# Designs tried in a protein design run: peptides against a protein of PDB entry 2AUS. Part 82

Target 1, 323 residues: chain A of PDB entry 2AUS
Amino acid sequence: ADIKREVIVKDDKAETNPKWGFPPDKRPIELHIQYGVINLDKPPGPTSHEVVAWIKRILNLEKAGHGGTLDPKVSGVLPVALERATRVVQALLPAGKEYVALMHLHGDVPEDKIRAVMKEFEGEIIQRPPLRSAVKRRLRTRKVYYIEILEIDGRDVLFRVGVEAGTYIRSLIHHIGLALGVGAHMAELRRTRSGPFKEDETLVTLHDLVDYYHFWKEDGIEEYIRKAIQPMEKAVEHLPKIWIKDSAVAAVAHGANLTVPGIVKLNAGIKKGDLVAIMTLKDELVALGKAMMSTQEMIERSKGIAVDVEKVFMPRDWYPKLW

## One batch from the design tools (peptide; made by RFdiffusion4, then SolubleMPNN)

Design b2_p15_4_s2
Fold by OpenDDE base, seed 1:
Structure b2_p15_4_s2 (fold): chain B 323 residues (1-323), chain A 15 residues (1-15)
Amino acid sequence: as target 1 above (323 residues)
Amino acid sequence: MEAELERLRAEFAAE
């Protein structure tokens, strides 16, 4: 998620009309909620689905969705996309995750050996989905980006781990325990990151949401609920972006594919088949789509379909039709 | 480090 992507400018003279659209910082509170994502601190106990249902009740919403399931006993970062932003979760599902885990060893192992063996699990690992997963139990590879041992207390190992989406930490711990020769199990687990969402000042509890909604509805104070909800654009910060002309926005908002002439600037390193965010020059999310060209092809070509638009978020009326 | 462990323990003890 922290990869700074280079921005390549194709049209350095492109301007945007300040009267068109609703930039993330200029949305009225009701519109902000309609295009919002909560960085929820999921409590242990409830399912991710129950928590989403509670948020819908608390905030009086018709629709919401989460950016990747946490098991009932797992706490921490659960992005919850609201209303018109609900489908932005598709950008978060494939995003990397970070966890803090407590591993309990079933025997005594020297600390030096624990550290050495855990370091060998950085990189590509073979996993099997658990029986409780609706996913077919095929062997698959997953990336472990990093393992940071925080503390070793006898048989208890506290560690931070960055992983590819759909890595099972319980299975990782089981394999570490086998490699150590004594066996191990996952005692505790918290998710500390889901793509661009992390443990920071934007992390809020269900209790916070109750209070903040009350302050807004009963006392007319919108500040707290406004801060508790992130703009949907936060949920795509980790994606490669393409910024488009004002004249292209309405067409894309109507579901037209993005063509090369509509591009003002774009991130480097886009490959054909990548999920990309189509943005206005005011950093508003117009749509998600599949890149049909590389960055280089989008620079060199004068015409053609750059992005196959899969999901529109922007309303059709925020920008005028200029055709 | 201990604060992270204590946080996790507190979260799981509330179950």
Scores: peptide ipSAE 0.006, ipTM 0.441, DockQ to the pose 0.053
Fold by OpenDDE base, seed 4:
Structure b2_p15_4_s2 (fold): chain B 323 residues (1-323), chain A 15 residues (1-15)
Amino acid sequence: as target 1 above (323 residues)
Amino acid sequence: MEAELERLRAEFAAE
């Protein structure tokens, strides 16, 4: 998520009408909720589905979805997309994850050996999904981006790990334990990051949501619930972006594919087949789609389908039809 | 250590 993507400007004269749309920071509270994502601190105990059901009850919502399952015993960062934003979770499912894990070793191992072996698990690892996974139990490669040992206390190893989506930390710890020759198990696990969502000032509990909803409904104080809900645009910060002309927004909001003439600016390094976020010049999410061109092709070509629009988020009426 | 990881990967691939 922290990859600074270069922005290439195609049309430096493109202006946006300030009267059109609803920028993420200027949505009325009801609209902000309709297009919101909660950075939830999931408690240990409940399933991710139970927690989503509770959020819907607390906030009186019809629909919500989560950005990737946490096991019942696992706490921490669970993005929960609300109402009209529910489908934005598809951008978070493939996103990298970070965890803090407590590994318990089944024997005594010198600290230097622990450090050396754990470092060897950085990079590509082979995993088999656990029996409880909805994923077919096929061997698959996953990336471990980094392992940071935080503390070693005898047989207890606290570490931070950055991983590709769908890496099983329990399986990683099992294999580390085997490589150490003593065996190991996962004692504790907390997710500290899911793509752009991390442990920061936006992280809220279920209790916070109860209180903040009460303050809004009973006391007329909207500030707390407003801060507790992130705009849906947060959920796409890690994606490559394409910013479009005001004249193209309504067409894309109606489900039309983005054509090259509609592009004002775009991130560098888009490849054909990438998931991209189509944005307004006011950083509003219009749609998610599949890039049909590279960044270079989108710069060089004067026409053609740049993005196959798969999921529209923006209402059709936020921008006028200008065609 | 790399050889042990490679063995573990091979054993895991054989399962």
Scores: peptide ipSAE 0.000, ipTM 0.288, DockQ to the pose 0.013
Fold by OpenDDE base, seed 5:
Structure b2_p15_4_s2 (fold): chain B 323 residues (1-323), chain A 15 residues (1-15)
Amino acid sequence: as target 1 above (323 residues)
Amino acid sequence: MEAELERLRAEFAAE
């Protein structure tokens, strides 16, 4: 999420009609919910699936999905995509994660040695998925982006860790304990970040959702439930983006592939095969797709398929058909 | 709907 992507303008004269579409900040409350993502503070105890089922009951929804499983005992940031936004979770699965973990050591270790050994676990580590994982138990590399020790109290080590998607913190702590020579286990774990979703003013509890839904339905106050739900566009902030002409929006919303003439501006550093977000000039998510060209090829070429459209989000009628 | 919201509040307060 923190990667500043350069924006390259291909057509500096392209304008957008203000009457077309529904920008993320201009959706009626019902439409905002239909295209929403909740930054949920998952409590410890329930499964991520139980929590999604409760949100559907609270908000009277048919469909919802989460942006990556938290274990029952793990609390914190669980993005929950609603209704028509449900499939946006595919953008969050590969996103980096941050955790705060409490590691308990099985013996006494000098603080300087703890700090030195934990620093060696920054970078590439070899992991084996735990037995309970639905993932095939193959050895794999994962990136640890950073380890920040917050507190050391005797045998208890509180630390922040940024990791590649699908890194197991329990396994990391086990390996740190082995490297320290005394062994260790994970006492507590909280997820503090999932891609663009973090602990901020947008983080809400299940209790907040119950109250905010009540205020809307019984008291006619929509402000609280509106603030508790983020637009689906939040869930793609970490992806490379391609912004398209108004004349291309309806075609892409009908499932047509994006061609090079439809591009107005794009992020630098797109490679062939990357997951990209196709956006309107009003920053509305049209679709997710696979880049068929690099950024450089999309600039240099006058024609061809730029993006293979995999998932459409925008309704077909928000923009007129101009073909 | 109100009775269901109260039930959900009670379920989440007990956890």
Scores: peptide ipSAE 0.017, ipTM 0.580, DockQ to the pose 0.109
Fold by OpenDDE base, seed 3:
Structure b2_p15_4_s2 (fold): chain B 323 residues (1-323), chain A 15 residues (1-15)
Amino acid sequence: as target 1 above (323 residues)
Amino acid sequence: MEAELERLRAEFAAE
């Protein structure tokens, strides 16, 4: 969401038929749910898997998936993609995360030294994955985008931290403690952001979902459940986008690769190998795919495969076949 | 400051 990407127009004469598709803001409630993502406030205690199972039960869903595991004891932002949107979570797995953490120091350290040392952990850090991680325990570099100290109370340090996906906050706190010379551990952790999903008016609890589903099913009031569910397009806001002609939509929805002639506009700074979102001119998500060209190549070339389509979301019947 | 810590603690304590 925070990456302002320039939009380059390739075809300024391309129009879209208003009768085709279902823009994110104009979906009937049943269709909105089928292509929805909940910005869930995960309670402490349950696993991310248990919470997804409860959402499926509450909303009478066949399928759902989460945008990156939170440990049982960790609360906060857990994006849960619903039904036909379930696979959109793959766009959220590599996205940056923010946390608020409470670090407990194992000795007394002057506040000025705490502040100075924690600032040195902004940037690239070397981490080793914890034993419980399915990831091979090799040393790896991760980015800490920022550290904001919120409070220092003796040995307790409350801080906000923005990190690259798969940065272990517990390991960060351990290394900060070592650098301070006294040692430290993670006392508490909350996730405040997962890519485009953050603590805002869209954050909802499991209790909210129970109530809002009841208001819809028993009282016929859809407003609450509609607001509680974000369109799946929210889950790709952080990705570079390529907008395509109406005539190309049905092909991509059938799993065809996107070719250069189908492009109307695109974000600057796409590199070969990037995950990209293929969008309609109405900002509907058609598919996710791997860029086979840079932005510059997609502008300069008249033909070729621009995107290798990996995950189709749009139904095949929303746009007519125009080929 | 206390209100955010209390919100976090209240969320941890309400289960």
Scores: peptide ipSAE 0.000, ipTM 0.410, DockQ to the pose 0.058

Design b2_p15_4_s3
Fold by OpenDDE base, seed 4:
Structure b2_p15_4_s3 (fold): chain B 323 residues (1-323), chain A 15 residues (1-15)
Amino acid sequence: as target 1 above (323 residues)
Amino acid sequence: MEEELEELRKELEEE
């Protein structure tokens, strides 16, 4: 998520009409909610599905979805996409995650050995999905991007870990315990990051949502509920982006594939097959799609399908048809 | 051993 992607400009003369669309910062509150994502602090106890159901009840919503399951006992960052934004979770499911975990060792191990062995678990690890997983139980590799030991207190090891999506921290801790020769279990787990969503000023509780909805509905104060809901564009910040001409927006919003002439600017390092966000020049999310070309091919070619559009988010009427 | 079996049963879907 933190990789600053270079922006390559193809058309430096492309302008955008300020009367078209609804930039993320300029949506009326009802529209902001319809295209919103909550950075929820999931409490320990409920399932992620129960929490989504509660948010729907609290905010009087028809649809919502979460950006990756947290187990009942696991707390922390659960992105919940609302209403028209519900399917933006597709961008979050494959995103990297960060956790803070408490590992309890089943025996005494010198701190130097703990530090050395845990450092060996950075990189590619072999995992087997848990029995409860809907995923076919086959051995798979996952990336551990980093392990940061925060504290060691005897047999208790508090650490931060950045992982590839679908890495099981419980299984990681079990394997660390085996490598230490004493065994270990996961005592506590909190998710501190899911792609672009982290522990920051945007993190809100279910209680906050109740209060903020009340302030809006009973007191007419929109400020709190507006701040508690992020624009859906937040949920795609970690993706490579392609910015398109105003004249291309309505076609893509109708489900047409993005062609090369529609591109104004794009991120460097797009590969064929990457999930990409198609944006307006006002940083509005039009659609998600699969890159059919690399960044280089999109620069060099004058024609062809650049992106196979998989999911449209933008309403069809925000931009005029210019064809 | 019972804790390990409960842990194997409670192997969490961390997606």
Scores: peptide ipSAE 0.007, ipTM 0.413, DockQ to the pose 0.030
Fold by OpenDDE base, seed 5:
Structure b2_p15_4_s3 (fold): chain B 323 residues (1-323), chain A 15 residues (1-15)
Amino acid sequence: as target 1 above (323 residues)
Amino acid sequence: MEEELEELRKELEEE
């Protein structure tokens, strides 16, 4: 998520009309909720699905979805996309995750050996999905991006780990325990990051949401509930972006594929087949789609389908039809 | 790393 993508400008003269659309930080509160994502601190105990059902009850919503399952016993960062934004979770499912884990060793191991062996698990690991996963139990590779040991207290090892989506920390700890020759188990797990969502001032509890909704509905104070809900555009910050002309926005919002002439600027390093976010010049999410060209092809070509539009988010009336 | 990945493969085949 932290990789700054270079921005290549195709049309430096392209302007945007300030009267069109609703920029992420300028939405009326009802519209902000309709296009919102909560950075929820999931409590330990409930399933991610139960927590989503509670949020729908608390906020009086018809629809919501989460950006990647946390096990019942696991706490921490659970992005919950609301109403019209619900399908933005598809951008978060493949996103990298960070956890803080407590590993308990089943024997005494010198600290230097713990540090050496845990460093060897940075990179590609082989995992077997747990029996309880809906995923076929085939051996698969996963990336461990980093392991940071926070504390070692005898047999208890507290560590931070950055991982590819669908890496099982329980399995990682089991394998570390085997490599140490004493065995180990996962005592505690907290998710501290899910793509662009992390432990920060935007992290809220279910209790916070109850209180903030009450302050809005009974006292007329919208400030708290507004801060508790992030714009849906937050959920796509980690994706490669393509920014389009105002004249192309309404067509894409109607489900038309993005053609090369509609592109104003784009991120470097887009490959054919990548999931991309189509943005306005005001950083509003229009749609998600599949890149049909590389960044280089989108620069060099004068025509053709740049993005196959898979999911529209923007309402059809935010921008005028200019065709 | 390759040898440890092969040992880990053997242990995962026995489970």
Scores: peptide ipSAE 0.000, ipTM 0.322, DockQ to the pose 0.013
Fold by OpenDDE base, seed 1:
Structure b2_p15_4_s3 (fold): chain B 323 residues (1-323), chain A 15 residues (1-15)
Amino acid sequence: as target 1 above (323 residues)
Amino acid sequence: MEEELEELRKELEEE
């Protein structure tokens, strides 16, 4: 959800040393790759794991991970986090998804009835995970945020759908078909969004990555491969943020929990238990963690653990130890 | 380039 989160400032006099850290826009190409995420256009055919293995080979990487599995036949937005950024995918797994789906109806239905019934599937739906999913096959609720019908051609219905993470579009289409009384199946599926990653100028193919890596290694042109890789900070844009003092950065980078005195500014609406991104004043990702306080408690309290740090990304030496 | 991705496929099928 593109909800602009309000920013509450606790310390309006806090400054940052320009000599410390590596802001996303100032990383050398090798460091940019080490802290990178590719917005990959996954082709239909291969598994998401095979595609990650190919990216590792193409770019000579030791580690990579994806921001949520696409089935072999499903194309589109697959965020692939690289090297030291690999674990940033944990921020993307719970993020909302958007798809364009082609639904084929098993009988003739008037267009007005199709539109009316599909609109009733906006909101909470009951789903069961498919047999092939490692997820326990219990009935569960999922949110459908919106359904936008793009085209109706006889029995073929092309639609855009925004959904909660782990919503099965195949199951949604099956239930729509039952509600229409004729039955339906999913003919085609493309993912058009995964949290902050969407179909835009940052979307690249495996072919683009081969070419861009070649241009860098053989021709000395780093521009294309630099643009093909987003900073890891992109993968946390949808999370609530807490910005910390330069003096707190090294402690958090060593795995210390964030305490209230380290906070300079924070987003409104943080609840206890939320996944939050801990940022420097230069918008560098230090760590992900669990909020131990609400935004209001972090404002009102002078001390205590604000965030339980679960995953550090920043190296320990980017900021000096000031304690 | 299609050949290189196809070679990459063959090697991943051999692992």
Scores: peptide ipSAE 0.012, ipTM 0.644, DockQ to the pose 0.375
Fold by OpenDDE base, seed 3:
Structure b2_p15_4_s3 (fold): chain B 323 residues (1-323), chain A 15 residues (1-15)
Amino acid sequence: as target 1 above (323 residues)
Amino acid sequence: MEEELEELRKELEEE
């Protein structure tokens, strides 16, 4: 999520009409909810599915979906995409995750040895998915981006870990325990980050959502529920972006593939096959799609399909047909 | 909320 991507301008004369669309900061509250993502603090106890069902009940929603399962006993950052934004979760599934974990060692180990061995687990690790995972139990590599030891108290090791999507922290702790020679287990786990969603002022509980919904419906105060829901565009901040002309927006919103002439600006480093976000010049999410060209090909070519559009989010009527 | 969440759990286990 934290990789600043260079922005390459292809058309420096492209303007946008301020009367078209609904920028993320200018959506009426009902429309904001329809295109929203909650940065939920998932409580320990319920499944991620139960929590999504509960949010639907609290907010009177037809549809919602989560940005990556947390186990029942695991608390913390669970992005929940609402209504028309529900399918934006596909952008969050491959996103990196951060956790704070408590590891309990089954024997005494010198602190210096704990620190040295845990540092060796930064980088590529080999894991086998747990039996309860829907993923076939094949050995696979996963990236550990960083391990930060927060506290060591005898046999208890509190640490922060940044990992590739689908890294199992329980399995990581088991392997660390084996490398230390004493064995270990996961005592506690909290997720502190899921892609662009982290522990910050946007993190809300189920109780907060109940209260904020009541303030809106009973007292007419929308400010709390508005702040508790992030725009769906937040869920794609970590993706490479392509910004398109106003004249191309309605075609893409109708499910047409993005062609090279529609591109105004784009991120550097797009490869063929990458998941990309198609944006308006007002930073509204139009669609997600698969890049059919590299950034370089999108700059050098005058024509062709730049993005195969997989999922449209924007309504068809926000921009006029200008083709 | 906790009681209603437990009711919702029962409903989801029956589906």
Scores: peptide ipSAE 0.012, ipTM 0.616, DockQ to the pose 0.171

